Peptides against a protein of PDB entry 4HTP. Designs and how they scored, part 36

Target 1, 231 residues: chain A of PDB entry 4HTP
Amino acid sequence: SQTVASHVPFADLCSTLERIQKSKGRAEKIRHFREFLDSWRKFHDALHKNHKDVTDSFYPAMRLILPQLERERMAYGIKETMLAKLYIELLNLPRDGKDALKLLNYRTPTGTHGDAGDFAMIAYFVLKPRCLQKGSLTIQQVNDLLDSIASNNSAKRKDLIKKSLLQLITQSSALEQKWLIRMIIKDLKLGVSQQTIFSVFHNDAAELHNVTTDLEKVCRQLHDPSVGLSD

## One batch from the design tools (peptide; made by RFdiffusion4, then SolubleMPNN)

Design b1_p11_7_s3 (from b1_p11_7, 5 letters changed)
Fold by OpenDDE base, seed 1:
Structure b1_p11_7_s3 (fold): chain B 231 residues (1-231), chain A 11 residues (1-11)
Amino acid sequence: as target 1 above (231 residues)
Amino acid sequence: NPHIDALIEQL
């Protein structure tokens, strides 16, 4: 079945997240998220105009925005050090070179950028001159690859994990990779709380999530912002 | 989002 996530570029989500992160005020952050969500819902209505009772929802995006609430996927088994090593290999960076050392020592203040401790930002600057300007992945494809990583981690298939990571990396811009890294590490640094995200999504979303702990159920049951839990 | 809106027009 067709899903909104199969049509929406991952780049569009990343651009939204970037705008949210760069916004100083809570209201502006909320506006950017709301604009993305409203566009998503509009697309859903258009895509499913002739199909009632679809299971499609905002879940594919929501699970990337709130990766700490992911319960469907097993653990990725990926840390910053693993990603650093992968990038060094993939980009053929000299091991003793400046960029390799930046990735490996991402927690050490280098004095040049306030990005110390943010691996994704360090990776972004290393990647920016070396990778595609525009990615080609949809939100669905990103989720499929992340599912593959989690599954292969459970199966201890390191080779297949690497393969899926390479697919993500090679088909993504530096900006998209920055956000992808943050999704994998489960720290988006948006400057908005989980509760704020839920409140923008639906008034009852936080309550339903607190009871069910099921992000997909929240997204499906509260897909329509006008229909409450008690309705 | 202008890109999503453009995708809607392609449906």
Scores: peptide ipSAE 0.203, ipTM 0.873, DockQ to the pose 0.797
Fold by OpenDDE base, seed 3:
Parts: sequence; C-alpha cells; structure tokens
Structure b1_p11_7_s3 (fold): chain B 231 residues (1-231), chain A 11 residues (1-11)
Amino acid sequence: as target 1 above (231 residues)
Amino acid sequence: NPHIDALIEQL
C-alpha cells in the first residue's frame, strides 16, 4: 500500500531538522516542526482520501526524529569510529591527512567552529565539498535501509551492513548525511525536548507513550489531533 | 513545506 513516507523526500525532513537546530527559542523551533507535521497530515488526507482504514501514520518520520525511543528496530551496532573508517575508505582520504585525522579524532578540538565532540558536524564539513548537492532517498527508503542494517547486525553480516551504509551515503547530500549520522547515533541536538515534540504532535501523545512505550501506536491512535485518547 | 504541497498537487 502507498504511504506518505514513500513520497516524502528525506531531504525535506533534514531541511526541517536543520531549521529547528538553527532557530533561537522554543517558539520558532515548534513552528518549524508544526509546519512539517501539518504538511504531512495534509498529504495523508489527500493520499488516502478514498481509504478510511489505513495503518499509515507519522511513525516513519517520528522514529527518525526521536531515535532514542526506537523499540521495533534492533541495535545498529554502529559507532562514530566505524563511520570514520568507512568515510576514510569511501572518500579515499589519506590516513595521515587532515580530514581523516579530523574524523578519527573528532573529540579533540582541532578548529575554531566549536564542533568538538560532534562527529556529525565534522563529517558534514568533510563531505560538503565531496558529496552530491541533492539526495534521492525517500523517508521510506531510509527506514528500509536502517532496518537492513539492524537485521544484518543481529545476524553478524558485516559485509551486508557495509552495503546498506554505502547505499545511504552515496544517495545522500552532506546535509542529509549529517542528520542520518545523528539518527544512527541517536542524538539529534535539536534543542527541543521529547515532551515538546509529543505536545506538538498531540496533547495525549506523552501520556500514551508513557504507558505503551510504542511510537507506532502513539502515531496511529493519535493521528488526528482533534481525536483524543478517551474518544 | 512547499515540496510536500507540490507533491499533493501531483496526486
């Protein structure tokens, strides 16, 4: 069946996250998230106009925005050091070169940008002059590749993990890869709390999540902002 | 989001 996530570019989510991160103050951050969510709901209504009994919801996006709450997908088994080594190999960076050393020593402040300890920001600056300007992946395709990584990690199939990571990297812009790294590491650094994200999504979302710990149930049951948990 | 709105028009 068709889903909203199969149509929405991953780039649109990343652009929204970038706006949220750059925004000063809670109100502006909330506005950017609300605009994305409202557009998603509008698209859902248009896509499913003739189909009332659909399981499609905001879940494919929500699990990327709140990756620390992921419970369906198993652990990726990926750390910053693994990504650093992969980028050095893929980009054919000299091992003793400035960019390779930045990726490997990402915790050491080597520059004026204050990005010490943020691997995703260091990776972004290395990737920016070397990557495609626009990615081609949908939110659904990103989730499918992340599912593949988790499944292959559980099965200890390292070569297949590398294959899926390479597909993500080669089809993504530097900005999309910055956010993808943060999703994998489970730290988006948005400057807005989980409670705020839930409150913007639905008034009852935090309560339902506290009881169920199931993001998909939260997104499906509270898809309509006008329909409460008690209804 | 102007991209999502454009996608709606293509449905």
Scores: peptide ipSAE 0.192, ipTM 0.873, DockQ to the pose 0.818
Fold by OpenDDE base, seed 5:
Structure b1_p11_7_s3 (fold): chain B 231 residues (1-231), chain A 11 residues (1-11)
Amino acid sequence: as target 1 above (231 residues)
Amino acid sequence: NPHIDALIEQL
């Protein structure tokens, strides 16, 4: 079945997240999230105009925005050190070179940007001069690849994990990879709370999530902002 | 999101 996530570029989500992160005020952060959500809902209505019984929802995006609430996908088994080694290999970086050392020693303050402890930001600056300007992945494709990584981690298939990671990396811009890393590590650093994200999504979303702990159910049941939990 | 809005026109 066709889904909104199969049409929406991952780049569009990443651009929204970047705008949210760069925004100083809570109101501006909320505005950027709301604009993305409203566009998603509008696309859903257009895509499913002739279909009443669809299970499609904001879930594919929501699980990337709130990755700490992911319950369907098992652990990736990926840490910053693994990603650092992968990037050094993939980019053919000298192991004793400045960029390789930045990736490996990401916790140590290096340079003027104050990015100490944020591996994704360090990776972004290393990747920016070396990666594609625009990625080609949809939100669905990103989720499929992340599902593959989690499944293969459970199966202890390190070769297949590497394959899926390479697909993600080679088809993504530096900015998309920055956000992908944060999704995998489960720390987006948006400067907006989970409660705020839920409140913007639907007035009853936080309550339903507190009861069910099921992010897909929250997104599906509260897809329409005009239909309440009691309706 | 103007890009998502443009995708609607392509449906």
Scores: peptide ipSAE 0.204, ipTM 0.874, DockQ to the pose 0.786
Fold by OpenDDE base, seed 4:
Structure b1_p11_7_s3 (fold): chain B 231 residues (1-231), chain A 11 residues (1-11)
Amino acid sequence: as target 1 above (231 residues)
Amino acid sequence: NPHIDALIEQL
């Protein structure tokens, strides 16, 4: 079946996340998230106009926005050190060079940006002059590749993990990779709480999640903001 | 999101 996630570019999610991160006030952060969500729901209604019984929901996006709540997908087995080594190899960075050392020593402040401890930000600045300007992946394709990584991690197939990571990297802009890294590491640094994300999504979302711990169930059951848990 | 809205028009 057709899904909203199969049509929405991953770049659109990343641009929204970037706007949220850059926004200073809670209200502005909420606005950017709401605008993305409302557009998603509108697209859903248009895509599924003739099909009322669909399982499609905001879940493909929500699981990337709240990656620490992921329960369906197994662990990636990916850490910052692995990504650093991969980028050094892929970008053919001199091992003793400034950029390689930044990636490997990401916890130590080496630059003016104050990005110490945020591997994704350090990676972004290394990638920005070296990567394509516009990615080609949809949200669905990103999730499919992440599923592949998790599955292959469970199977101890390191070569296939690398293959999927390379596909993600080579088809993504520096900005998209920044957010992808944060999704993999499970720390988006949005400056907005999980509670706020749920509250904007649906009034009953936090409660349903607290009971079920099932993010997909939350997204499916509370897809319509006007229909509550008691309805 | 203006880009998503544009995608709706292409359905």
Scores: peptide ipSAE 0.191, ipTM 0.871, DockQ to the pose 0.785

Design b1_p11_7_s4 (from b1_p11_7, 4 letters changed)
Fold by OpenDDE base, seed 3:
Structure b1_p11_7_s4 (fold): chain B 231 residues (1-231), chain A 11 residues (1-11)
Amino acid sequence: as target 1 above (231 residues)
Amino acid sequence: NKHLEELIKKL
């Protein structure tokens, strides 16, 4: 079955997240999220015009926007140090070089940008001159690869984890990788609360999530903003 | 198809 996520580029989500992060006020942050969500819903209606009772929803995007609420896939087993080592290997960075040391010592304020402690930002600046300008992955493909990583982590298949990570990295821009890293480590630094995201999605979303702790159920049952929990 | 493509571009 066709899903919205199978058509939406991961780059579009990342561009939206970047706009949200750069916005100074809550109202502007909300506007950017709402615009993405409204476009998603419109595309859903168009895609499923001739199909009733589809299970497709905003869930594939929502689970990347609120990765700390992920309950379907198991832990990735990936930390900043693992990613640093992987990038050093993949990019063939000298181990004693400036960029390798920045990645390994990301907690130390060594940069002019004030990005100390934010591994994703440090990685972005290392990757920007070395990576593709445009990625090729859809939101569905990103989720499939993340599912693979979690499954292989549970199975202790380190080689297959590396394979999926390499696919993510080689098919993503520097900007997409910045956000992907933040999704994996479960800290997007958007400057908006979980409550705000839910309130924009649907008036009953926070309540339903508090009861069920099921993000997919929230996205599916409250797909239509005009249909309430009691309807 | 054109309509769907336009919607994708608006995301």
Scores: peptide ipSAE 0.080, ipTM 0.805, DockQ to the pose 0.358
Fold by OpenDDE base, seed 4:
Structure b1_p11_7_s4 (fold): chain B 231 residues (1-231), chain A 11 residues (1-11)
Amino acid sequence: as target 1 above (231 residues)
Amino acid sequence: NKHLEELIKKL
């Protein structure tokens, strides 16, 4: 069956995350997340209008927003150093060049951007003049590729991991790659807590997650904000 | 999300 995630561009999620990150106040951050969530729920209702018993939920997006809570997908086996080397190769960066050194030494402050220690931000600035302006991936496609990476990591198939990473990179804008990197490394730096994300999603979400530790169950059982755990 | 709302209209 079709899912909301199969229709929603990954760019839309990334734009929302970018707005959240740039917002200074908690209230504004919450507003941006709520707007995305409400739109998602509306899309769900429209897509599944004639199908009441669907397993589709916000889970495909939620697992990217809260990647630290991922339990279904195994470890990617990807570190910043691997990504740095991949980008240097893919972009044909001079090994002793400024951009290659920025990626490899991302923890060292190199200039005006207070982005030391945030590999994704360093990568963004390297990628911005070199990447496509608009990505083509849906949220479902991103998750499928991430599933492939995790599966191939378990199978020790480095060649196939590289293939999936290249597909992600070549079909993503610099902004999308910034967020994708943060999802892989599992640190979004949104400035909003996990508890806040859950509270906006559903009043009972934090409680259900504390009991089940299953993000998909949380998203499925509490899909309707008006239906509680006791209902 | 304005873009998502546009997608809804295309369903």
Scores: peptide ipSAE 0.147, ipTM 0.851, DockQ to the pose 0.779
Fold by OpenDDE base, seed 1:
Structure b1_p11_7_s4 (fold): chain B 231 residues (1-231), chain A 11 residues (1-11)
Amino acid sequence: as target 1 above (231 residues)
Amino acid sequence: NKHLEELIKKL
């Protein structure tokens, strides 16, 4: 069956996350998240107008927004150093060059941007002049590739992990890769708490998650913001 | 999201 995630570009999620990150204050951050969520729900209603008994939910997006709550897929086994080496290879960066050294030594302050310790931001600036402007991946495709990475990590298939990573990288803009890296490392730096994300999603979401620890169940059972846990 | 709204119209 078709899902909302199979239609929504990953770029749309990344643009929303970028707006949230750049926003000052909780209220503005909430607004951007709410707008994306409302659009998602509207899309769901339109896509499933003739099929009311569906299991489709916000889960594919939510698990990327709250990657620390992921329980379905296993660990990726990916660190910043691995990504740095991959980018150096893929972009054919001189190993002793400025950009390669920035990626490898991402914890050391090197510039005026104050991006020390934020590998994703350092990667973004290296990638920006070298990558395509518009990615082609949907949220579903991103999740499928991440599932592949986790599965192959469990199976100790490093070659297949690299293959999936290359597919993610080559089909993503610099901005999309910035957020993808943060999703993999499980630190989005949005400046909004997990509890806030849940509260915007549904009034009962935090409570249900505290009991079940199942993000998919939360998204599915509380898909309708007007239908409570007690209903 | 204006882009998502446009996508809805294409369904």
Scores: peptide ipSAE 0.171, ipTM 0.862, DockQ to the pose 0.779
Fold by OpenDDE base, seed 2:
Structure b1_p11_7_s4 (fold): chain B 231 residues (1-231), chain A 11 residues (1-11)
Amino acid sequence: as target 1 above (231 residues)
Amino acid sequence: NKHLEELIKKL
């Protein structure tokens, strides 16, 4: 079945998130999210114009924007240290080199950027001169790979976890990897609250989520911003 | 989002 997520590049989501993060005011942050959401809804309408009663929704994107609310997939079992080691290996960084040490000691203030404690930002600067300028993954493909990671973590298949991670990494820009890391670690640092995200999505979204704790149900039932919970 | 709008046109 056709989904919006199968057509939307992961890069588009990451660019939106980057704009949100860089915006200082709440209003500007909201604007960037709203623009992405509105475009998604328009795309949905166009894609499904000849199909009624589709289950497709904003959920594939929403679960990446609010990864702490993920309940469908199991835990990834991935920490910053694991990612650091993976990057050192993949990029063939000298273990005692500056970049390797930055990744491993990401909590210690190093360098001029002031990114101590933010592994994703540290990784970004290490990756920027080394990675592809543009990624090739769709939002659906990213979710599929994340599903694979979670499933294989549950099955204790570390080799397959690594395989999926490598696919994510090799097909992503440095910017996309920054956001992917934050999605995996479940801390996007957008500077907007969960409540704000829900409020922009739909007026009743926060309430429905409080009752159901089901992010997919929220996205599906409240797909149309003009149709409320009581309708 | 201009990019998504372009994608819509390709549908």
Scores: peptide ipSAE 0.163, ipTM 0.855, DockQ to the pose 0.798

Design b1_p11_8_s1 (from b1_p11_8, 4 letters changed)
Fold by OpenDDE base, seed 2:
Structure b1_p11_8_s1 (fold): chain B 231 residues (1-231), chain A 11 residues (1-11)
Amino acid sequence: as target 1 above (231 residues)
Amino acid sequence: SEHLEKLIEEL
């Protein structure tokens, strides 16, 4: 079955997240998220205009925006040090070179940007001159690859984990990889709370999540902003 | 998103 996530480029989500992060005020951050959400809902209505009772929802995007609330997908088993080593290998960076050392020692200040402790930002600057300008992945494809990583981690298949990571990396821009890293590490640094995200999505979202702890259920049951939990 | 609006038109 067709889903909205199978049509929406991952780049569109990343651009939205980037705008949210760069915005200083809560109101501006909310505006950017709302614009993306409204566009998603409009696309859903158009895509499913002739199909009632579809299970498709905002869940594929929401689980990437709130990765700490993920309950369906198991742990990735990926840390910053693993990603650093992977990038050094993939990009053929000299191990004693400045860029390799930046990735490995991401917690210590090595540059003028003040990005110490933020691996994703350090990776971004290393990747920017080396990666594609535009990625090719949809949100669905990103989730499929992340599912593969989690499944293979559970199965202790390190080779297959690497394969899926390589697919993600080689088909993504530097900006998309910055956000992908943050999704995997489960820290987006958006500057907005979980409560704010839920409140923008639906008035009853926070309450339903507090009871069910099921992000998919929240997205599905509260897909229509005009239909409440008690309706 | 302007890009998503274009995608809707392509449906």
Scores: peptide ipSAE 0.085, ipTM 0.816, DockQ to the pose 0.751
Fold by OpenDDE base, seed 3:
Structure b1_p11_8_s1 (fold): chain B 231 residues (1-231), chain A 11 residues (1-11)
Amino acid sequence: as target 1 above (231 residues)
Amino acid sequence: SEHLEKLIEEL
């Protein structure tokens, strides 16, 4: 069966996250998230117009927005240092060059941008002049590749982990990679709480998650904002 | 999302 995630570009999610991050006020951050969510629900209704019994939900996007709550996918086994080394290799950066040193020493950047300790931002500025302008991945494809990474990490297949990472990197813009890194490291820095995300999604979402700790169940059962837990 | 709305029209 077709899913909304198989049609939505990963770039659209990343653009939404970027708008949320850049917004100063809570209300504006909420607005950007709500607009994306409402569009997703409208797409779902259109895609599944003739199918009443579908398991499709916002879960593929929600698990990327709240990666700390991921319980289905095992650990990636990826840290900033691994990504730094991979980028240095892939981009053929001189090891003693400024960009390689920025990636390796991301905790103490000597740069003017004040991005101290944010590896994803350091990576973004290195990647921006070197990467494609538009990515080609859907949200479903990103999740499939992340599933592959987690599975291969569990199986200790380092070569296959590298292969999946290379697919993500080579098919993503610098902006998409910034957010992908944050999803892998599990720190989006959106400036909105988990509670706020749940409250915008559904009034009962936080409660259901507190009881079940199952993000997919939350997204599936509370897909319709007008249908509560007691209904 | 204007882009998602366009995708809906293409379904």
Scores: peptide ipSAE 0.090, ipTM 0.820, DockQ to the pose 0.754
Fold by OpenDDE base, seed 5:
Structure b1_p11_8_s1 (fold): chain B 231 residues (1-231), chain A 11 residues (1-11)
Amino acid sequence: as target 1 above (231 residues)
Amino acid sequence: SEHLEKLIEEL
């Protein structure tokens, strides 16, 4: 079935997340999230105008925005060190070179950007001069690849994990990869709480999530901001 | 998103 996520570029989500991260005030952060959400809902209404009872919802985006609440897919089994090694290999970085060492020693302050401990930011600067300017993946495709990674991690198929990671990397900009890394590591550093995200999504979202612990159910049941849990 | 609005027009 056709979904909003199959049409929305992953780049659009990443641009929104970047705007949220760069915003200093809570109100500005909320505005950027609300604008993305409203656009998503508008797209949903247009896409499904003649179709009732669709299961499509904001869930494909929400599970990337709140990756710590993911329950459908299992653990990726991916850490920063694995990604560092993969990038060194893929980009053919000299092992003793500055960029390779930055990736491997991402926790050590290098004094240049103040990004010590944030692997995604370090990766971004390494990738920026080497990667595509524009990615080609949709949110659906990103989720499919992440599902593949989790499934293959469970099955101990390291070769297939690498294949899916390579597809993600080769079809993504440096900015998209920055956010993808943060999604995999489950720390977006947005500067807004989970409760704030839920409150913007729907007034009853936090309550329903507290009861069900089911992010998809929250997104489906509370898709319409005007329809509450008691309705 | 202005970009999403353009995508809607293409539907």
Scores: peptide ipSAE 0.089, ipTM 0.817, DockQ to the pose 0.744
Fold by OpenDDE base, seed 4:
Structure b1_p11_8_s1 (fold): chain B 231 residues (1-231), chain A 11 residues (1-11)
Amino acid sequence: as target 1 above (231 residues)
Amino acid sequence: SEHLEKLIEEL
């Protein structure tokens, strides 16, 4: 069956997240998220115009926006150090070079951007002059690759994990990789709370999540903002 | 998202 996630570029989600992060006030952050969500719902309605009983929902995006609440995937088994080593290898960075050392020592303040402790930001600046300007992945494809990573981590297949990571990296812009890293590490640093995200999605979302701890169920049951839990 | 709106028009 067709899904909204199969049509939405991962770049569109990343650009939205970037706008949210750059916004100074809560109201502006909410506006950017709401605009993306409303567009998603409109696309859903158009895509599924003749199909009322679809299981498709905002879940593919929500699980990337709130990755710390992921319960369907097993652990990725990926840490910043692993990613640093992967990028050094992939980009053929000199091991004693400035960029390699930045990635490996990402916790140490390097005097320029105040990005100490945020590996994704350090990676972004290393990647920006070296990566494609535009990515080609859909949200569905990103989720499929992340599923593969989690599955292969459980199976202790390091070679296949690397393969999927390489597919993600080589088909993504520097900006997309910044956000992908944050999704894998499970810290988006949006400056907006989980509660706010749920509140914008649906008035009953926080309550349903507190009971079920199931993001897919929340997204599916509360897909329509006008239909409550009691309806 | 302006881009998503364009995608809707292309459906």
Scores: peptide ipSAE 0.084, ipTM 0.814, DockQ to the pose 0.733

